# Ledger of designs, part 75: peptides against a protein of PDB entry 3V4L

Target 1, 386 residues: chain A of PDB entry 3V4L
Amino acid sequence: GQPLAKDKVALLIGNMSYWEHPKLKAPLVDVYELTNLLRQLDFKVVSLLDLTEYEMCNAVDEFLLLLDKGVYGLLYYAGHGYENFGNSFMVPVDAPNPYRSENCLCVQNILKLMQEKETGLNVFLLDMCRKRNDYDDTIPILDALKVTANIVFGYATCQGAEAFEIQHSGLANGIFMKFLKDRLLEDKKITVLLDEVAEDMGKCHLTKGRQALEIRSSLSEKRALTDPVQGAPCSAEALVRNLQWAKAHELPESMCLKFQCGVHIQLGFAAEFSNVMIIYTSIVHKPPEIIMCDAYVTDFPLDLDIDPKHANKGTPEETGSYLVSKDLPKHCLYTRLSSLQKLKEHLIFTVCLSYQYSGLEDTVEEKQEVNVGKPLIAKLDMHRGL

## One batch from the design tools (peptide; aimed at target 1 D127 I166 Q167)

Design b2_p25_6 (made by RFdiffusion4; failed a check: the pose's geometry)
Pose (drawn by RFdiffusion4):
Structure b2_p25_6 (pose): chain A 386 residues (1-386), chain P 25 residues (1-25)
Amino acid sequence: as target 1 above (386 residues)
Amino acid sequence: AEAEEEEVEEALYSGDELQSKLVPR
């Protein structure tokens, strides 16, 4: 009568800043939006931006670790894609020009690994182009799929076609997400809902005849993204899964820093993506003997490769964050730490204080080191092992 | 911001003002 979900887990990857290929813009916004919608459907969501080939492989491994028998598994990719010989490929940021299947992740490979974990539902939302990579000489000769009647595909475009994004100077949106976001929360069967999305997508003027939604499904059960999760977890296997999930969305505690000169610096942290964290520095207290002072953040782990233009900015928008000043506490210095999947080490940076005393010209510099551990996805140890 | 979003919503169903902003992924 009623189909049930042991759990609902989602992996969303949005690639924008390609090294050898045109950079995209809508992936950040689309990924942010799909996480919020999928969380309302009670999904364990992993949101990641600008992953290399190696990094993309690890995100799949962490996602597969969160899937067991009866778990609804969902994969959303927004970025560069190509389709050769019946296989779909997601292109990582580190991809060379020209690129091959070896440089890329085959979706079919990911699907087989999910079937090995006895998942109740396999949903794939591929928001990518689907043309031939004429340079690709290799044909993977992949093994046949087990007939499981739970595979669902939401291709943003058809084979040999292109998926489009509107790059209006402001926010920038993807076409598949413009018509998906208004319908995703419906209690319809996943295949029916995706078809209703395909109808509204045909009403699109910007993309008519260039992009159309393609649905491929084996699903023989009235399963939906709104189906309920098996109430009380109470199983030992179910508990290990909730810990593994909470292990990736841990944020450092908003600490207060005391300086030898009697100045207080409030240090705040904000989550944007599992890959993205925002730090903010507020000067909470200073003694009367000091009037002039500015707090600035430096000495980040070189693995993160933090550009100076994205750090110590008056507002969060100036760092490139999707989060806005109404979401983040007012008046601090905001700094954006994207690329946490690059952190093998522990997070150590210096909160540097440049200040001046009453009646003196000289400028005094008080550096204090801060170790915030492994925030968010850095806690998963994706680089662990030999 | 609200006006830009309204322009994008309108262009989804009509007009050619934003055809140049359309980009394949």

Design b2_p25_6_s1 (made by RFdiffusion4, then SolubleMPNN; from b2_p25_6, 11 letters changed; failed a check: the pose's geometry)
Amino acid sequence: KKEEEEKIEKALYEGDELLDKIVPM

Design b2_p25_6_s2 (made by RFdiffusion4, then SolubleMPNN; from b2_p25_6, 9 letters changed; failed a check: the pose's geometry)
Amino acid sequence: MEKEEEEIEKALYSGDELKDKVVAM

Design b2_p25_6_s3 (made by RFdiffusion4, then SolubleMPNN; from b2_p25_6, 9 letters changed; failed a check: the pose's geometry)
Amino acid sequence: MEEEEKKIEEALYSGDELLDKVVPM

Design b2_p25_6_s4 (made by RFdiffusion4, then SolubleMPNN; from b2_p25_6, 10 letters changed; failed a check: the pose's geometry)
Amino acid sequence: KKKEEELIEKALYSGDELLDKIVPM

Design b2_p25_7 (made by RFdiffusion4)
Pose (drawn by RFdiffusion4):
Structure b2_p25_7 (pose): chain A 386 residues (1-386), chain P 25 residues (1-25)
Amino acid sequence: as target 1 above (386 residues)
Amino acid sequence: TTFFPEDYEWVHSEDLPTKGRIVPK
């Protein structure tokens, strides 16, 4: 009568800043939006931006670790894609020009690994182009799929076609997400809902005859993204899964820093994506003997490759964050730490204080080191092992 | 916000497949 979910897990990857290929803009916004919608449907969501081939493989491994028998698994990719010989490929940011299947992730490979885990539902939302990579000589000769009647595909475009994004100077949106976001929360069967999305997508003027949604499904059960999760977890296997999930969305505690000169610096942290964290520095207290002072953040782990133009900015928008000043506490210095999947080490940076005393010209520098551990996805140790 | 095709252009992939872009003129 009523189809049930042991758990609902999602992996969303949005690639924008390609090294050898045109950079995209809508993936960040689309990924932010799909996480919020999927969380309302009670999904364990992993949101990641600008992953290399190696990094993309690890995200799939962490996602597979969160899937067991009866778990609804969902994969959303927004970035560059190509389709050769019946296989769909997601292109990582580190991809060379020209690129091949070896440089890319085959979705079919990911699907087989999910079937090995006995998942109740396999939903794939591929918001990517589907043309031939004429440079690809290799044909993977993949093994046949087990007939499981739970595979669902939401291709943003058809084979040999392109998926489009509207790059309006402001926010920038994807076409698939413009029509998906208004219908995702419906209690319809996943295949029916995706078809209703395909109808509204045909009413699109910007993309008519260039992009159309393609649905491929084997699903023989009235399963939906709104189906309920098996109430009390109470199983030992169910508990290990909730810990593994909480292990990735841990944020450092908002700490207060005391300086030898009697100055207090409040240090705040904000989550944007599992891959993205925002630090803010507020000067909470200073003694009367000091009037002039500015707090600035430096000495980040080189693995993160933090650009100075994204750090110590008056507002969060100036760092490139999707989060706005109404979401983040007012008046601090905001700094954006994207690329946490690059942190093998522990997070150590210096909160540097440049200040001046009453009646003196000289400028005094007081540097204090801060170790915040492994925030968010860095805690998963994706680089672990030999 | 409403968008009109006459105000925008389509950027297609060339040598390699890439995601299409709709940009203002």

Design b2_p25_7_s1 (made by RFdiffusion4, then SolubleMPNN; from b2_p25_7, 13 letters changed)
Fold by OpenDDE base, seed 2:
Structure b2_p25_7_s1 (fold): chain B 386 residues (1-386), chain A 25 residues (1-25)
Amino acid sequence: as target 1 above (386 residues)
Amino acid sequence: MEYKPEDYEIIESGEVPVTGQIVPK
């Protein structure tokens, strides 16, 4: 019979905004597009941008809690990385220059922990460099991996080679994701699908002799990303997994705020990623006596490090939100919260209404505090231990 | 060796050529 997945879970990490290293661009688009494709494949997807070492460790720990016997686990990483002695290291955004293994996450350590969960399939998609780091002489003594015959690595490049992105003024995929996205929905064994992606990449003049996909697999069964999820979650573990994922993806409900002057504001929320949310405000009712009226958000929790200069923009794009702008209502003020993983408390902020009456020169302000609880990934308390 | 980003034109059939830099990840 066709293999069934008990469930399907993916963790996608895109690191771009490095502190001490060159900034990347492609991980933004790559994580977003891969999220949408994996959702069409009935994956529970956690998508995270710009994680510190501590935040990456916690994201992996939360991902491992979603894994269980017969679950398909997929880890995607796009960012800086290196490979020493066949061990792949993902570089966090706060990594020092030079970085070492002690500042990075070892993928083979994650694989060991995934094998303890008795997963049905383990897929790693690593869109990073595989060059040796000459500043790290650490030979990780990894315990022997179990022989599970269910592991697939898709490396964006060959051993000892670089992976590349195309930096331009617009949005573009990384080279690996450009070819992967066209085939990801195909009902094929995952190793066959990746082999076809490797052939497509090999035909590209940009990658020829620079970057080639490498497949490392022990997968003995015909497993595909299209494999159906086994029916209604009958196990307590499946219910816990579904609840944990649902908590990490719950948006605040849209609110209608009423001010004393008779202005009504719609406050709305949109998810760009599991740790990135857009807040938007719109005037839905205005008394005719009010000639000018603006509704802006302020007084965010300090943990979010929100620069007021980047808040309350007339377009989503001015906030750095290019991907979800088509799905947002028009004629709002937009604010992008890009670090929801840092939120220790409830998201409490102020909505300030600034308005002017006809025939009065003075601007009037009214304020309302809004508590929306813990949005999206902030419900997982990824800072338990700081 | 300082990696110098090479400027390249991606000419995709029917798209405007995008001048970009190939940057290692």
Scores: peptide ipSAE 0.324, ipTM 0.687, DockQ to the pose 0.097
OpenDDE base, seeds 1, 3, 4, 5: peptide ipSAE 0.308, 0.309, 0.343, 0.304; ipTM 0.670, 0.683, 0.691, 0.676; seeds 1, 3, 4, 5 fail the geometry check

Design b2_p25_7_s2 (made by RFdiffusion4, then SolubleMPNN; from b2_p25_7, 12 letters changed)
Fold by OpenDDE base, seed 1:
Structure b2_p25_7_s2 (fold): chain B 386 residues (1-386), chain A 25 residues (1-25)
Amino acid sequence: as target 1 above (386 residues)
Amino acid sequence: MEYKPEDYEVVESGEVPVMGQIVPK
């Protein structure tokens, strides 16, 4: 019969906004597009942007909690990285310059932990450089991996080489994702799919002789990303996994706020990523005596590092939200909450209505506090251990 | 505009990427 997955879980990390390293752009698009494709493949996807070392560790730990016997696990990473002695290191956004292994996440350590979960398939898609880091003299003493015959690595580049993105004015994929996305939905053994991606990348004149896909596999079975999930979650573990994933994707309900002046505001929420939410406000009712009114969001938790200069924009794009803007209501003010993984408390903020009456020069303000609980990934205690 | 392969330069370490350059990850 066709192989069945007990479940399918993916963690996608895109690091771009490095503190001490060159900023990247492609991981935004790559993580978003891959998330949508993996969701079409019935993966439970956690998508995270711009994680610190601590946040990356916690994201991996939460991902490992979703893994169990016969579950398909997929880890995708796009960002800075290096490879020393066949060990791949993912670089967090807070990594010092130069970074070392103690500042980074070792993929082979994650693989070891995935093997302990008795997973049905382990897929790593590493869209990072594989150059040696000469500042890292650490020889990882990795314990011997179990012979599970269910491992696939898709490296965006060959050993000792760089992975690239294209510096474009608009939205662009990294080189790896550009070719991967076109084939990812194919009902093929994952190694065969990646071989076809490698052939397509090999036709790319831009990266010819600079970047080539490398596939490492011990996969003895015909496993595909298209393999159906085994039917209704019958196990307690499958129910817990479904509930945990659902919590990480729960948006606040849209609210209608009523102000004393008779203005009504619609407050809405949209997920861009598991840790990135857009808040939007719109005036849905205005008394005729009020000539102008705007609804601003302010007083966010300090943990979110929200710059007021980037809040309350007339377009999603002005917030940095280029991907979900088509699905958002028009004629709103938009605020992008990045870094929801930093939220320790409930998301409490103020909606400030500024308005003007006909024939009065002075603006009037009314304020309402809104508590939306813990949105999206903030429901996962990614702060376990502080 | 489809940039040609010859139009792509590799950004050197520590340089600010310019339009049409390929940036190492």
Scores: peptide ipSAE 0.329, ipTM 0.737, DockQ to the pose 0.261
OpenDDE base, seeds 2, 3, 4, 5: peptide ipSAE 0.311, 0.313, 0.294, 0.322; ipTM 0.733, 0.729, 0.732, 0.652

Design b2_p25_7_s3 (made by RFdiffusion4, then SolubleMPNN; from b2_p25_7, 12 letters changed)
Fold by OpenDDE base, seed 3:
Structure b2_p25_7_s3 (fold): chain B 386 residues (1-386), chain A 25 residues (1-25)
Amino acid sequence: as target 1 above (386 residues)
Amino acid sequence: MEYKPEDYEVIESGDVPVMGQIVPK
């Protein structure tokens, strides 16, 4: 019969805002577009941007909790990386310069842990460099992998080579994702699909002789990303997994705030990623005696590191939100919360209404505190290990 | 602006990327 997945789970990590290394741009677009494609393939997707070493470890641990016997697991990474002795290392945003294996996540260690879950398919898509790091002399003694015959690696580049992005003024994919996205929805064995992506990328004049896709697989069965999920949850564990994933993707409900002056504000929320949320405010009712009014959000938890200079923008794009701006209501003030993984407590903030009456020169302020609980990834308590 | 393949420069790791450059990851 057609292969069935017990479930499908994906972790996508895009690191861009490095502290001690060159900043990247493509991971933003690549993670977003891949998230939307994998959702069309009935994957449960966790999408995370700009993770520290600790946050990456926790994201991998939470991903492994969603894996079980016969589940399809997909890990995508876009960011800085290296390969020493056939081991792939993903570089966190807080990695020192130079970085070493002790500052990075080893993909082969993650694979070992995925094999312990008896997964139906393990897919790694690694959009990072594979050059040797000469500052890391550590020879990792990895335990022997189990022979599970269900492993696929898609490397964006060859061993010892670089992966590239293109510096563009607009939204642009990395080279790997540019070709992967055009074929990802095809009902083909995943190794055949990646081979076709390799052929398409091989025609790219920009990267010809610099970057080529490498496929490494031990896949004995015809498995595809299009393989249907088994319909009814067969176990209590499957129900728990579905509920855990749903909690990590629950947005706060939109709120209508009423101020004493008679102004009504709509407060809304949108997910850009599992750790990135846009807050937007709009004036939905204004008494005629009030000539001007604006609704600002302020007093965020210190853990979120929100710069007030980047809050309350007249467009989503001014916040750095280019991807979801089309799906947002117009004529709002927008604030981007990009570090929801850092939130230890409930998201409590202030909505400040600043307004002016006709014939009064002085601006009046009214404030309301809002508690929206733990939004999105903040529900997983990724910090419980401290 | 559509950059042509000839308009792209490959930069070294550690350089500050500018528009039209191909940046290693």
Scores: peptide ipSAE 0.352, ipTM 0.789, DockQ to the pose 0.259
OpenDDE base, seeds 1, 2, 4, 5: peptide ipSAE 0.356, 0.347, 0.336, 0.353; ipTM 0.791, 0.669, 0.772, 0.784; seeds 1, 5 fail the geometry check

Design b2_p25_7_s4 (made by RFdiffusion4, then SolubleMPNN; from b2_p25_7, 13 letters changed)
Fold by OpenDDE base, seed 3:
Structure b2_p25_7_s4 (fold): chain B 386 residues (1-386), chain A 25 residues (1-25)
Amino acid sequence: as target 1 above (386 residues)
Amino acid sequence: MEYKPEDYEIIESGEVPVMGQIVPK
């Protein structure tokens, strides 16, 4: 019969906004496009941008809680990285310069933990450099991996080589994701699909002789990303997993705020990633005696590190939200919350209405506090380990 | 956008990327 997955779960991490290292751009687009493709494949996808070491560890731990016997697990990473002695290290955004193994996440340690879950398939897609880090002399003593015959690595580059992105003015993929996305929906064994991606990438004149896809597999069965999920979740564990995933993707409901002056504001929310939300405000009703009127969001929790200079923009693009802008209402003020993983409390903020009456020179302000609970990834309480 | 090899420069790790450069991760 066709292979069945008990469930399908993916963790996608894109690190770009490094503190002590060169900033990247492609991980934004790559994580977003891969999220949409994996959702079409019935994956439960957690998508996270710009994680610290601690936040990456917690994201991996939460991902491992979603894994169980016969579940398909996929980990994608795009960012800085290195490979020492055949061990792959993902570099968090807060990593020092130079970084060492103690500041980074070892992929082979994650693989060990995935094997303990008795997963049906383990896929790693690593869109990072594989050069040796000469500042890290640590020889990792890894425990022997179990022989599970269900592992696939897709490395964006060869051992000792670099992976690349193209610095463009617009939205652009990294080199690996550019070719991967065109094949990802094909009903093929995952190793055969990656071989076709390798052939397509091998035709790229930009990276010829500099970047080539490497496939490392122990996959003994014909498993595909297209493999159907087993029907209705019959186990308590499957129901819990579905509920946990649904909680991590629950947006606040849109609200209509009414001010004393008779102005009505629509407050809306959109998810860009599991840890990135856009808030938008629009004036839906204004009395004719009010000539000017703006609705600002302010007084965010300090944990979110929201600079007021980057809030309340006239376009989504001015907030750095290029991917979901087409799906947002027009003629709003937009604010991007990019660090929802840092939120320990409920998201409480103020909507400030600034307005002017006809024939009065002075601006008037009215304020309403809004509590939207814990949005998206903030529901998982990724900070409970401190 | 068609990527032309002649339109792009590959930079070294640690350089600040500018438009039209291919950047190592």
Scores: peptide ipSAE 0.353, ipTM 0.799, DockQ to the pose 0.273
OpenDDE base, seeds 1, 2, 4, 5: peptide ipSAE 0.346, 0.323, 0.341, 0.337; ipTM 0.788, 0.769, 0.790, 0.748; seeds 1, 5 fail the geometry check

Design b2_p25_8 (made by RFdiffusion4; failed a check: the pose's geometry)
Pose (drawn by RFdiffusion4):
Structure b2_p25_8 (pose): chain A 386 residues (1-386), chain P 25 residues (1-25)
Amino acid sequence: as target 1 above (386 residues)
Amino acid sequence: HTLDELVFEFTAEEAEELGVSLVPR
């Protein structure tokens, strides 16, 4: 009568800043939006931006680790894609020009690994172009899929076609997400809901005749993204899964820093994506003997490759964050740490204090090191092992 | 222009004239 979910897990990857290919803009916004909608449907969500081939492989491994028998698994990709010989390929940021299947992730490979884990539902939302990569000589000769009647595809466009994004100077949105976001929360069967999305997408003027939603499904059960999760977890296997999930969304505690000169610096942290964290520095207390002082953050792990133009900015928007000043506490210096999947080490940076005493010209520098461990997805140790 | 106005009132050529970029992924 009522279909049930052992758990609902989602992996969302949004690639924008390609090295050898045109950079995109809507993937960040779309990924942010799909996470919020999928969390309202009680999903364990992993949100990641600008992943290389190696990094993309690890995100799939961490996602597969969160899937077991009866778990609804969902994959959303927004970025560059190509389709050759019946296979869909997601292109990582590190992809060369020209690129091949070896440089890319085959969705069919990911689907087989999910079937090996006895998942109740396999939903794929591929928000990418689907044209031929004429340079691709290799045909993967993949093994046949087990008939499991739970595979669902939400292609943003058809084979040989293009998926589009509106790059209006401001926010920038994807077309598939414009029509998906208004309908995703419905209690309809996943296939029915995706078809109703395809109708509204045809009413789109910007994309008519260039992009149409393609649905491919084997699903023979009235399964939906709104189906409930098996109440009390109470199983030992169910507990290990909730820990593995909580292990990736840990944020450092908002600490207060005391300086030898009697100055207090409040250090705050904010989560944007599993890959993205925002630090903010507020000067909470200073002694009367000091009037002039500015707190600045430096000496980040070189693995992260933090650009100075994204750090120590008056507002979060100036760092490139999707989070706005109403979401983040007011008046601090905001700094954006994207690319946490690049952190093998522990997070250590210096909170540097430049200050001046009453009646003196000289400028005094007091540097204090801060170790915040492995925030968010860095805690998963994606680089672990030999 | 709002996103709804651009999506439901304008074609790709008309939006280009307004300076709006429609970009394939």

Design b2_p25_8_s1 (made by RFdiffusion4, then SolubleMPNN; from b2_p25_8, 13 letters changed; failed a check: the pose's geometry)
Amino acid sequence: LSLDEIVYNYTAEEAAKLGIEIQPL

Design b2_p25_8_s2 (made by RFdiffusion4, then SolubleMPNN; from b2_p25_8, 10 letters changed; failed a check: the pose's geometry)
Amino acid sequence: LSLDELVYNYTAEEAEKLGIKLQPL

Design b2_p25_8_s3 (made by RFdiffusion4, then SolubleMPNN; from b2_p25_8, 11 letters changed; failed a check: the pose's geometry)
Amino acid sequence: LSLDELVYNYTAEEAEKLGIKIQPL

Design b2_p25_8_s4 (made by RFdiffusion4, then SolubleMPNN; from b2_p25_8, 12 letters changed; failed a check: the pose's geometry)
Amino acid sequence: LSLDEIVYNYTAEEAKKLGIEIVPM

## One batch from the design tools (peptide; aimed at target 1 E165 L206)

Design b2_p26_1 (made by RFdiffusion4)
Pose (drawn by RFdiffusion4):
Structure b2_p26_1 (pose): chain A 386 residues (1-386), chain P 26 residues (1-26)
Amino acid sequence: as target 1 above (386 residues)
Amino acid sequence: HPPVPTKGVIKLNDEEYEEYLEKEEE
């Protein structure tokens, strides 16, 4: 009568800043939006931006670790894609020009690994182009799929076609997400809902005849993204899964820093994506003997490759964050730490204090080191092992 | 040399975007 989910897990990857290929803009916004919608449908969501080939493989491994018998598994990719010989490929940021299947992730490979984990539902939302990579000589000769009647595909465009994004100077949106976001929360069967999305997508003027949604499904059960999760987890296997999930969305505690000069610096942290964290520095207290002082953040782990233009900015928008000043506490210095999947080490940076005493010209510099451990996805140790 | 496949882009200025929103409201 009623189909049930043991758990609902989602992996969302949005690639924008390609090294050898045109950079995209809508992936960040679309990924942010799909996480919020999928969380309202009670999904364990992993949101990641600008992953290399190696990094993309690890995200799939962490996602597969969160899937077991009866778990609804969902994969959303927004970035560059190509389709050769019946296989769909997601292109990582580190991809060379020209690129081949070896440089890319085959979705079919990911699907087989999910079937090996006895998942109740396999939903794939591929918001990418589907043309031939004429440079690709290799044909993967993949093994046949087990007939499981739970595979669902939401291709943003058809084979040989392109998926489009509106790059209006402001926010920038994807076409698939413009029509998906208004219908995703419906209690319809996943295939029916995706078809209703395909109708509204045909009413699109910007893309008519260039992009159409393609649905491929084997699903023989009235399963939906709104189906309920098996109430009390109470199983030991179910508990290990909730810990593995909580292990990736841990944020450092908002600490207060005391300086030898009697100055207090409040240090705040905000989550944007599992890959993205925002630090803010507020000067909470200073003694009367000091009037002039500015707190600045430096000495980040080189693995993160933090550009100076994205750090110590008056507002969060100036760092490139999707989060706005109404979401983040007012008046601090905001700094954006994207690329946490690059952190093998522990997070150590210096909160540097440049200040001046009453009646003196000289400028005094008090540096204090801060170790915040492995925030968010860095805690998963994706670089672990030999 | 032919380019590799990439995702399509539609670029709009303020006037074109406002016209598009008006069409969507109709």

